Peptides against a protein of PDB entry 7Z53. Designs and how they scored, part 136

Target 1, 150 residues: chain A of PDB entry 7Z53
Amino acid sequence: PRIKNQADCIPFFRSCPACPGSNITIRNQINALTSFVDASMVYGSEEPLARNLRNMSNQLGLLAVNQRFQDNGRALLPFDNLHDDPCLLTNRSARIPCFLAGDTRSSEMPELTSMHTLLLREHNRLATELKSLNPRWDGERLYQEARKIV

## One batch from the design tools (peptide; made by RFdiffusion4, then SolubleMPNN)

Design b2_p28_8_s2 (from b2_p28_8, 18 letters changed)
Fold by OpenDDE base, seed 4:
Structure b2_p28_8_s2 (fold): chain B 150 residues (1-150), chain A 28 residues (1-28)
Amino acid sequence: as target 1 above (150 residues)
Amino acid sequence: GLLLLELLARLLLERQESLERTREDLLA
């Protein structure tokens, strides 16, 4: 279904391939392709980003989820904290910031957002199950094992 | 990672089988 009210839409920022940032976009595209095997599009390829994508409030090995919104009780990607958030700038009326994921394109392509969301949910499901099976595992172990399974 | 790898493998196998069936059908 098409949402006619833009205020009800989650804004996505699509960069123009001919824009000055085209080189960065191309690199992101290439990185996204190679990141599929290790799922770095979900977990991040850099340690600082990876840490930001994790729920560090507990030892459950979970990925961070959106604290403001849920999809009928199911997790959504967390919001990023960008100074000049292109999603906010694109649709000021919506006031919804960009999502935070391992792939910076997550908020540029709705398809990626959906995939990342599903994999985030799967990771958290796996981590939860692993915790039940291995209650003595710490958050790092749970996170890494779930990441491997994904 | 393993899930994604398995998914990719399944997709590739499915495509391969489909192509083989198509080839066989065309040759028959």
Scores: peptide ipSAE 0.227, ipTM 0.682, DockQ to the pose 0.012; fails the geometry check
Fold by OpenDDE base, seed 1:
Structure b2_p28_8_s2 (fold): chain B 150 residues (1-150), chain A 28 residues (1-28)
Amino acid sequence: as target 1 above (150 residues)
Amino acid sequence: GLLLLELLARLLLERQESLERTREDLLA
């Protein structure tokens, strides 16, 4: 999903856009994009967020994927669970919430959504391959090793 | 992380080569 109605919003390169002219509740201040190499936009820079981005239902070290939709069998980003979801508020007819990613701007910039989706798929691919090569590794080990490779 | 680092390195190298070609074209 994308936030389409951003005409009254001020874009920021390192933080979320602000919409001072809108009646929509402004989202919490986000952390600046620190490093492209660290892939914090994919994995999250905060521990609670990082945990929410992981698939904790097994020991495969996978990132969480969308449970409602797929793209020709390929994984999509999971939906966020915001009470005041800006994606739902900007387009009430679509009824599609924002994606959950390490960068909260994922649903605001289509380029980020695409990139994060590709990196999500790559992480899960790597974790799967690492499990095949190292069957005794637990989920934490698989996740961390795949994260390092990404 | 390593894949992204490699990608960044490749992009920087491509940028460098492009700048060098531009400089050569301007001096000719």
Scores: peptide ipSAE 0.224, ipTM 0.669, DockQ to the pose 0.012; fails the geometry check
Fold by OpenDDE base, seed 2:
Structure b2_p28_8_s2 (fold): chain B 150 residues (1-150), chain A 28 residues (1-28)
Amino acid sequence: as target 1 above (150 residues)
Amino acid sequence: GLLLLELLARLLLERQESLERTREDLLA
């Protein structure tokens, strides 16, 4: 079933929707597999990105969440700040920017968006639980321990 | 990371079992 109300749709874009014989799909799959074990698709593989994906406003070791929207009270991925945001161009009525995640394809495939969102929630859940068990742990310790568990 | 590793392991084991069953069915 297709959603009729475009305003309620999260925009997705395809860098290469149909490229048979292209190495793009293979490369993307390989990158996804390599990042799966260490969850770098969620946390980022580069330090600047990793920092931007964290909630640095407190010492709770949390990942950043969307500040504009929630899913029935549950966290969503934060928005990126792209100069030329392709997500805004794909669906003008929705006016929803691309999501920020460790994997740049987070807004490209609904499956990835969903998975990253769930793992974001799981990390924050774990960090919160670890904080309750270890109140003296700082944000860095909480973040790293939760990351290991994920 | 550990949860994802466990998930991967479970998926691989399930796939392996499925392939073994298929092999047995083909050889029966």
Scores: peptide ipSAE 0.224, ipTM 0.671, DockQ to the pose 0.013; fails the geometry check
Fold by OpenDDE base, seed 5:
Structure b2_p28_8_s2 (fold): chain B 150 residues (1-150), chain A 28 residues (1-28)
Amino acid sequence: as target 1 above (150 residues)
Amino acid sequence: GLLLLELLARLLLERQESLERTREDLLA
C-alpha cells in the first residue's frame, strides 16, 4: 500500500546483498543460524559494540533502549551514531537514524527490527526479574545471565 | 540464548513434521 504520510514512518534502508556463489549462501546460513542461537544479532559479536548496546548508566544489566521513542510504553532499539546514516538518507523528512543492534541489518529489514526489539524487551525483562531474585548481582552478572537465558 | 535454542528446536521439529506429512501425502 502507498503510504501517504511518510513523515511519521520509520525509514528502512534495504540493500540487496550480492552473493556470488552457493557456497557463500551456505556459509551465510550457518552464520545466521549461529548468530540466531547466541543472539549475537542482538548483543553484538565484538566487545566494543556489545558495550555500546548496553545500558551502562546503572548496574541493572540492561540493554540500551531508545531515548526518543517508545512503542506504546515499550522499549525500542537505540539509535546508532553513524557518520553517514543511510536511514536518514532514505527518508530525509523523517529524520530517524538507523537502529543500533548487533546486526547492522536491523534497520534494513523490518522483520529483524521486530525480532531484535522483542529480544531486547525480553532481555531487559529477564534482567529485571533476575535482579529481583538476586539483588546482590551486579550489572555484569545480570547482563550475562539474561543473555544466556535469551 | 537458551530461549532461542528452544525456539529453533521447536521450529525444526515442526518442519520435520511438515515434511513427514508431505512425504506421506506423496506416498499415498
Scores: peptide ipSAE 0.230, ipTM 0.682, DockQ to the pose 0.013; fails the geometry check

Design b2_p28_8_s3 (from b2_p28_8, 19 letters changed)
Fold by OpenDDE base, seed 3:
Structure b2_p28_8_s3 (fold): chain B 150 residues (1-150), chain A 28 residues (1-28)
Amino acid sequence: as target 1 above (150 residues)
Amino acid sequence: ALLELLLLAQLLLERLESLKKSREYLLS
């Protein structure tokens, strides 16, 4: 929705990954917006996380998908492996762990989970198409090229 | 690039819907 009062708007710049300032809240919000634009919420901003988000069992350049559940045959985000998983603790009867995504907030907000899921599917779709077009590309190339397109 | 284009498209659609809503309000 369009924000009418621009005085209350958080400044958003495509090329601004982080703004200097002591206000952590504002900084976090800006960082979150930047991460959304650059798709770091999908791929992760840190190398260890990025690796954990990838499917390393093959050379298809895919992101990891949930191994337990699918949405009518479509991919879901993989589960995280957290000690004292807060998602499990909040509803012990459901026994559904937190999802793993580039954004640590993915399981906190259903809309983020949905967005990450869609972009996961899109990446994997792109990687699959790129593989068909470029059969000799390895998983790293496919992953990076798909990431660039996203 | 695709994400950026999609975001721009969403923004444009949102603006369009806002305009339509405003138009509807003015016509009511």
Scores: peptide ipSAE 0.027, ipTM 0.370, DockQ to the pose 0.015
Fold by OpenDDE base, seed 2:
Structure b2_p28_8_s3 (fold): chain B 150 residues (1-150), chain A 28 residues (1-28)
Amino acid sequence: as target 1 above (150 residues)
Amino acid sequence: ALLELLLLAQLLLERLESLKKSREYLLS
């Protein structure tokens, strides 16, 4: 069943009303989504963070991956190195640190963790494909080109 | 570009599901 009263709007997105099926809702959603086109949640918006998110051990243009765990052979986000790591403090038995990502909320919301993980994998996939197509490209070129595609 | 396409696809899928539900409701 559908809500009958579509005229009732709920304040949302920059204090604008969100109405079911309305153009206002669609526009607000589009604006919110387009704000993430730069993929800063994956790559980091600051240079020091961006460097820490990269695999600098080779010239493959890859993002860093978890060194302890994999998901059925597929990459997971790397762990951060935080003082008083809240992820460690919340569950002492698990002893799993917070993830390192461009968005600090990656370890806070499972949905974001999953999305960032998928985009991490996609970047590394793209970088790998680009390396095969362009063997002479260095890590910086591969990283930037893959980032542009994402 | 890929992220943009994925996000737009998600938006379109949500809209599509909403329209399907609306259509089903109106026909019930």
Scores: peptide ipSAE 0.026, ipTM 0.351, DockQ to the pose 0.017
Fold by OpenDDE base, seed 5:
Structure b2_p28_8_s3 (fold): chain B 150 residues (1-150), chain A 28 residues (1-28)
Amino acid sequence: as target 1 above (150 residues)
Amino acid sequence: ALLELLLLAQLLLERLESLKKSREYLLS
């Protein structure tokens, strides 16, 4: 989503400058496009990561959300738990860690962060509506069905 | 399916904005 208030901004970490002629930049863009097509940037491409991105505190089939910050009552991406968090090194006074997402570059590119956040909210919205329509579905089914719709 | 629809919507919106800019340039 578009950030209109500067007070709602969170610092981001950049791994390197933009280099259009660099093979690294080209590879990153290709990977970003591929992950967007299959929604792996939201859900993760590996099972351990996918489990960490889910809210396992209930049977609602939701993705995990940030526990410290919200955007006018709306969900934000959860923080990661890195031992050597590069985002914390960007601004030590702010103490804002990197986001946890299906794409590790989410904290490096605000555009990707916004897209991930939007799709996170959409998944949780779908899961909530599916729970209303199918109250006997467990969290696994709600998560999988919402993921299929996305 | 929803992601594909959202992508399509984004592409259509970008095309629409491009057309609006072109129209603005022609009218100015």
Scores: peptide ipSAE 0.023, ipTM 0.353, DockQ to the pose 0.014
Fold by OpenDDE base, seed 4:
Structure b2_p28_8_s3 (fold): chain B 150 residues (1-150), chain A 28 residues (1-28)
Amino acid sequence: as target 1 above (150 residues)
Amino acid sequence: ALLELLLLAQLLLERLESLKKSREYLLS
């Protein structure tokens, strides 16, 4: 079944838009799996977004991590910088901005947030190991190679 | 490649759990 009203729907990578409260897992299972396999939900399918998801402060090929919060030393997704941040607007008491990820669904679906976080950590782990093994690789190569491994 | 392997592992684990439940049913 498809959602007919798309007014309140959010976009999906390699998937049709999903509205809040819909069973996205069932409806877009195949497309979601395809997006999952290529890790576009983590890295972004658009170059501008992909660049924003990267840590450009060094040549380590890392994905950007949250600068305000960590999970017992482990990385969390970076916050997005939205003018009208729906996460802030939805829960004003929490005052937590939306996370920035390759898939805009990340902030809308906590399950995806967790998965994205894990893959973020894995990418950065891989990039770190690749840097150790290949110290002359620049950030672009480290990023791309780690991305390919993921 | 890793993500693909993780997906496969997840599927295999789910299948394994299903088989375990089936085995329990047969032995009950």
Scores: peptide ipSAE 0.026, ipTM 0.371, DockQ to the pose 0.013

Design b2_p28_8_s4 (from b2_p28_8, 20 letters changed)
Fold by OpenDDE base, seed 4:
Structure b2_p28_8_s4 (fold): chain B 150 residues (1-150), chain A 28 residues (1-28)
Amino acid sequence: as target 1 above (150 residues)
Amino acid sequence: ALTLLLLLLLLELERLESLEKTREYLLS
């Protein structure tokens, strides 16, 4: 179908099909990325958000973690500070705010939340190991190097 | 909550499987 009122459209771009040298029965998309994954969903795509996602209280290059809850000592995503927190509004009894992540949708789906949490933990693990190996590295370098490895 | 915990557990197990490869990279 052709929708004439473009204001009612969400711009989607269909991925190019992958064309292996065999008979194709299933249309697979091409991954056109040629660089490393920047993991913007975890680290944020904008500098202000990226800073908010970091633990800036030290020079360990860590991402911020939840200050109220842990998973048996393991980090959880930090809570966001939203004026009208939809998570609080949706389930007032739980009293759990939305999570802060690079992707604002991190609290919309448990699967996404879990992935973000995992990658948060991995980053902090890597940053910690990098700090151990390179004690003189500052927080910025630790953060960036860990990010590159993730 | 239970779904989240289950997913976190499963993903963490996968992470652990790749831990040694990561260490190899860091130490190389």
Scores: peptide ipSAE 0.006, ipTM 0.290, DockQ to the pose 0.021
Fold by OpenDDE base, seed 3:
Structure b2_p28_8_s4 (fold): chain B 150 residues (1-150), chain A 28 residues (1-28)
Amino acid sequence: as target 1 above (150 residues)
Amino acid sequence: ALTLLLLLLLLELERLESLEKTREYLLS
């Protein structure tokens, strides 16, 4: 039978196949993530995304935080700016966008949301402490050093 | 370290659930 309620549908697309050569018997997807352990779930695997995840309004090396909501003064993940935001589509009354993180699944599982939130807070804590210890460091160095520690 | 991290994650989950309940209350 046809799905009657189509208003709550989440758009989902299959990954593109990797075509290493001819006579392919097994379909493999393209890997768009970094292959080394670099906390890319927090920082992103692509430079444009990585920049969007950063607070670029100052030289403190911080990650961007939510501008509308906080948890008793503690930072939350920033909202994404998707054209067809699945979070907005599934709950139109709440009007809460998906969270922006290095892992696009951050809004699909509460456990991931919590993990990303904690790692966001930890990065910003580290960057703040590094700035205190090294006042002459610029935002880029603070960001990179905090990222290395995480 | 992993046990402590797990406890912190659970605490964060409880906080998020509390915030959601508060949100629902405010919107009702």
Scores: peptide ipSAE 0.005, ipTM 0.284, DockQ to the pose 0.021
Fold by OpenDDE base, seed 2:
Structure b2_p28_8_s4 (fold): chain B 150 residues (1-150), chain A 28 residues (1-28)
Amino acid sequence: as target 1 above (150 residues)
Amino acid sequence: ALTLLLLLLLLELERLESLEKTREYLLS
């Protein structure tokens, strides 16, 4: 590799190939994301991930936020719980785990992290406003309505 | 101080406009 200092490298992995069942010279990739515009980069494309991205401790319809850090009182993405967390392996001194988001690439670039953080904040803002407008709505309805607006 | 106040007012107006759009969405 051109860069010999592995501590400064983000561990990029190739996605699994899709097997189209024909002699094709073009390597296709498996797409596990939803095919319609549903903001799955924020909410996740799979139900287990979607549940883990939600704050299930109340009926406010909120997405989960970081429990250790805030940005001047503003929410940050929650940390993931990965075995052999690549973020912990790249910078062992910082001891900062990878972020959990609907898009697994959220920790690969600061721009992606920022965008996902902003969208998380927007969802939680919308859910909070919807709760104020409709106090009798439960957490599921608040979450779904906020998700539709995002 | 006046410029900061004006900026805060503009931010509040944007928030209120966003809230009204949300209300309109819910009532449509």
Scores: peptide ipSAE 0.000, ipTM 0.232, DockQ to the pose 0.012
Fold by OpenDDE base, seed 5:
Structure b2_p28_8_s4 (fold): chain B 150 residues (1-150), chain A 28 residues (1-28)
Amino acid sequence: as target 1 above (150 residues)
Amino acid sequence: ALTLLLLLLLLELERLESLEKTREYLLS
């Protein structure tokens, strides 16, 4: 069906196809995953978003964490800074902004929120451990190595 | 590892629900 109003649609993109040579009857998918768990949703697909998801205030290679709330000392996803924050509009009483994550649906689906939070914590844990083991590594290297392990 | 990961996710869901209630109280 032709949907004229795309503003009401949630963007969902399919993975890119890959052709297995001369056999055009079988459609494969490009798999760029190198991590144990697909954490692309956590790190963002685009470079600007990826940088916004990082804690750039230091050279520890950490992902950004929530500055207002913690879960008994454990990190939570940072809030996004959206002009028209749908999370604020949905529940005006709660006054909880949308989370900043690699996937825009992270605030819509608790499953994604949990996954992102877990992987955020794991990344930061790994980055911290890597820093202790390799004190000369800069933030970029720590981030990349932790990302690869995740 | 995947089963453990799933359990951790479920635990986080419970925590997040509790956190939301707390946030509503603190931000009210």
Scores: peptide ipSAE 0.000, ipTM 0.256, DockQ to the pose 0.024

## One batch from the design tools (peptide; made by RFdiffusion4, then SolubleMPNN)

Design b2_p29_1_s1 (from b2_p29_1, 17 letters changed)
Fold by OpenDDE base, seed 1:
Structure b2_p29_1_s1 (fold): chain B 150 residues (1-150), chain A 29 residues (1-29)
Amino acid sequence: as target 1 above (150 residues)
Amino acid sequence: MLTPEERLALLLAHLLELQKKLAAELLAR
């Protein structure tokens, strides 16, 4: 291996191979993500993650936002609470945790982090507008309707 | 009104600035 410093290693697991019924020698892998644009990168593909991405403290249908930092009053992605946080492991001096998003790769590239932040902001904007138009809607309905629009 | 690319660029800049700020804050503790 080219990297000798194991202190900066990010733990990754290899995906399971896909076994096509043909004598194809090219290894495919099982896709663990959705095959269509369902915004799972924003909302998560699994129920536990989806719940963690939501602001459940009120009935506004909002996604969870960073509680420590804002961008000139605009929402940022919340930090993840991973035990073995790869962002903390790779940069022990900065000690900045990874951002939590529907895509676990949200913190691998600043561009992804930025896109997820924009989509989070758009969801929360939509949920807020939907609440103004439909004051009697509960948080679940607001969240789902905003999600459908995104 | 900012283009999507301009919004992305702005957000990238802010995130980078936030990272620097967070790093500085954590190093000061």
Scores: peptide ipSAE 0.011, ipTM 0.307, DockQ to the pose 0.016
Fold by OpenDDE base, seed 5:
Structure b2_p29_1_s1 (fold): chain B 150 residues (1-150), chain A 29 residues (1-29)
Amino acid sequence: as target 1 above (150 residues)
Amino acid sequence: MLTPEERLALLLAHLLELQKKLAAELLAR
């Protein structure tokens, strides 16, 4: 082991060993804390934010969606509920609040807004399909399994 | 300054363009 004195170490590991496919001689490291793809931009990095991003009104495992606007029946990002909303302050005539997403910058760039909207739609699609395939799954399991696939 | 409707239209247009690009990249693999 690289560290000989384990008494000075916190037993916290961020990675696990992984062997790719047919080559068992190469030991790769897989992230043990998050998925291989960091989708924290969609789901948030903190539990309170992650909860706010979810539709908690039902047991379908869905992310929260905009309640005022839709794109031809397709979901848009929900608005945030900020006390001093910078989006409302920057354009008082539009009265469009900032979007709620896992990345706080989601309202700064249209590209980010669009990507987050796509991933939100994909999550909700997956959760809906998973519910169809597994009618007995609760909202937490549906959310987590859809999140693993995204 | 863009109206709320114009902003929404621009966001939607950009979203559609990104969807097309992503679809093209996925189909190219």
Scores: peptide ipSAE 0.007, ipTM 0.310, DockQ to the pose 0.019
Fold by OpenDDE base, seed 4:
Structure b2_p29_1_s1 (fold): chain B 150 residues (1-150), chain A 29 residues (1-29)
Amino acid sequence: as target 1 above (150 residues)
Amino acid sequence: MLTPEERLALLLAHLLELQKKLAAELLAR
């Protein structure tokens, strides 16, 4: 290594390359966190986060929604419970916490917030419709089947 | 040329349409 002092090194490991198709010249990394259809922005990539994103108060397979605010009866993203919430620091008057989503960046840009909100609404719509069609399905199955469609 | 917001809206609309198609396919099975 060019750096002699190992104490100054940040341990970075280069991701393994994905096998490209025959016509792909750009090196892509293997995604080991999510499926081929990456919906981690909605569902999270880690089990603890995924659980926090779910409405666990019932067996409807729904994602958690904001309990304080709604948009004319339409769901909003739930608030996160951050110890040092950066959103509270930026707008002290409104006292609006950061939103909880599968992507931690959901509150950094209004566009991301909007997309996550729409996908949350779509999941909950799908789960609700699936429940109507399959009354015997439990909350886990409803959640997973809705997730497969999203 | 579409604005980033318009491009995003189109992408979302396309995604929603795909979801509806997938849902319909599941219901047909």
Scores: peptide ipSAE 0.000, ipTM 0.202, DockQ to the pose 0.023
Fold by OpenDDE base, seed 3:
Structure b2_p29_1_s1 (fold): chain B 150 residues (1-150), chain A 29 residues (1-29)
Amino acid sequence: as target 1 above (150 residues)
Amino acid sequence: MLTPEERLALLLAHLLELQKKLAAELLAR
């Protein structure tokens, strides 16, 4: 093998092919992510992740926020609960865990973290306003309607 | 009203400040 140090190999998996019913001459991969219109970077592309990103403690349709830290009273992204948290390993001095978002790359650069934080704040603002306008709406409807606006 | 870029820059600055404060708190222990 050209690479003698196999310990430094990055595992790279090929995605499954999409099987359209017609004569497939071109191999397409299954899209595992939702479209950008769905704001999957904020809401997640998978149902378990999407649920973890929500505040399920009330019927306000809110996204989950950081419980330890705030930005002058403003919400921050919640921390993830990773077993081997790469953020804790890379920046041992700060001891700040990775943030939980719809896209795991949200913790890779401060600019992405900031964008996701802004979108989280906007969702929660919209959900709060929608609740004020529609007091009879439940948390699911508030969440979905706020998501559609974002 | 701040532009989206200005809001992003401010949030970035706050995040960096938070990291510095956390680091300082850890060093003070």
Scores: peptide ipSAE 0.009, ipTM 0.305, DockQ to the pose 0.013

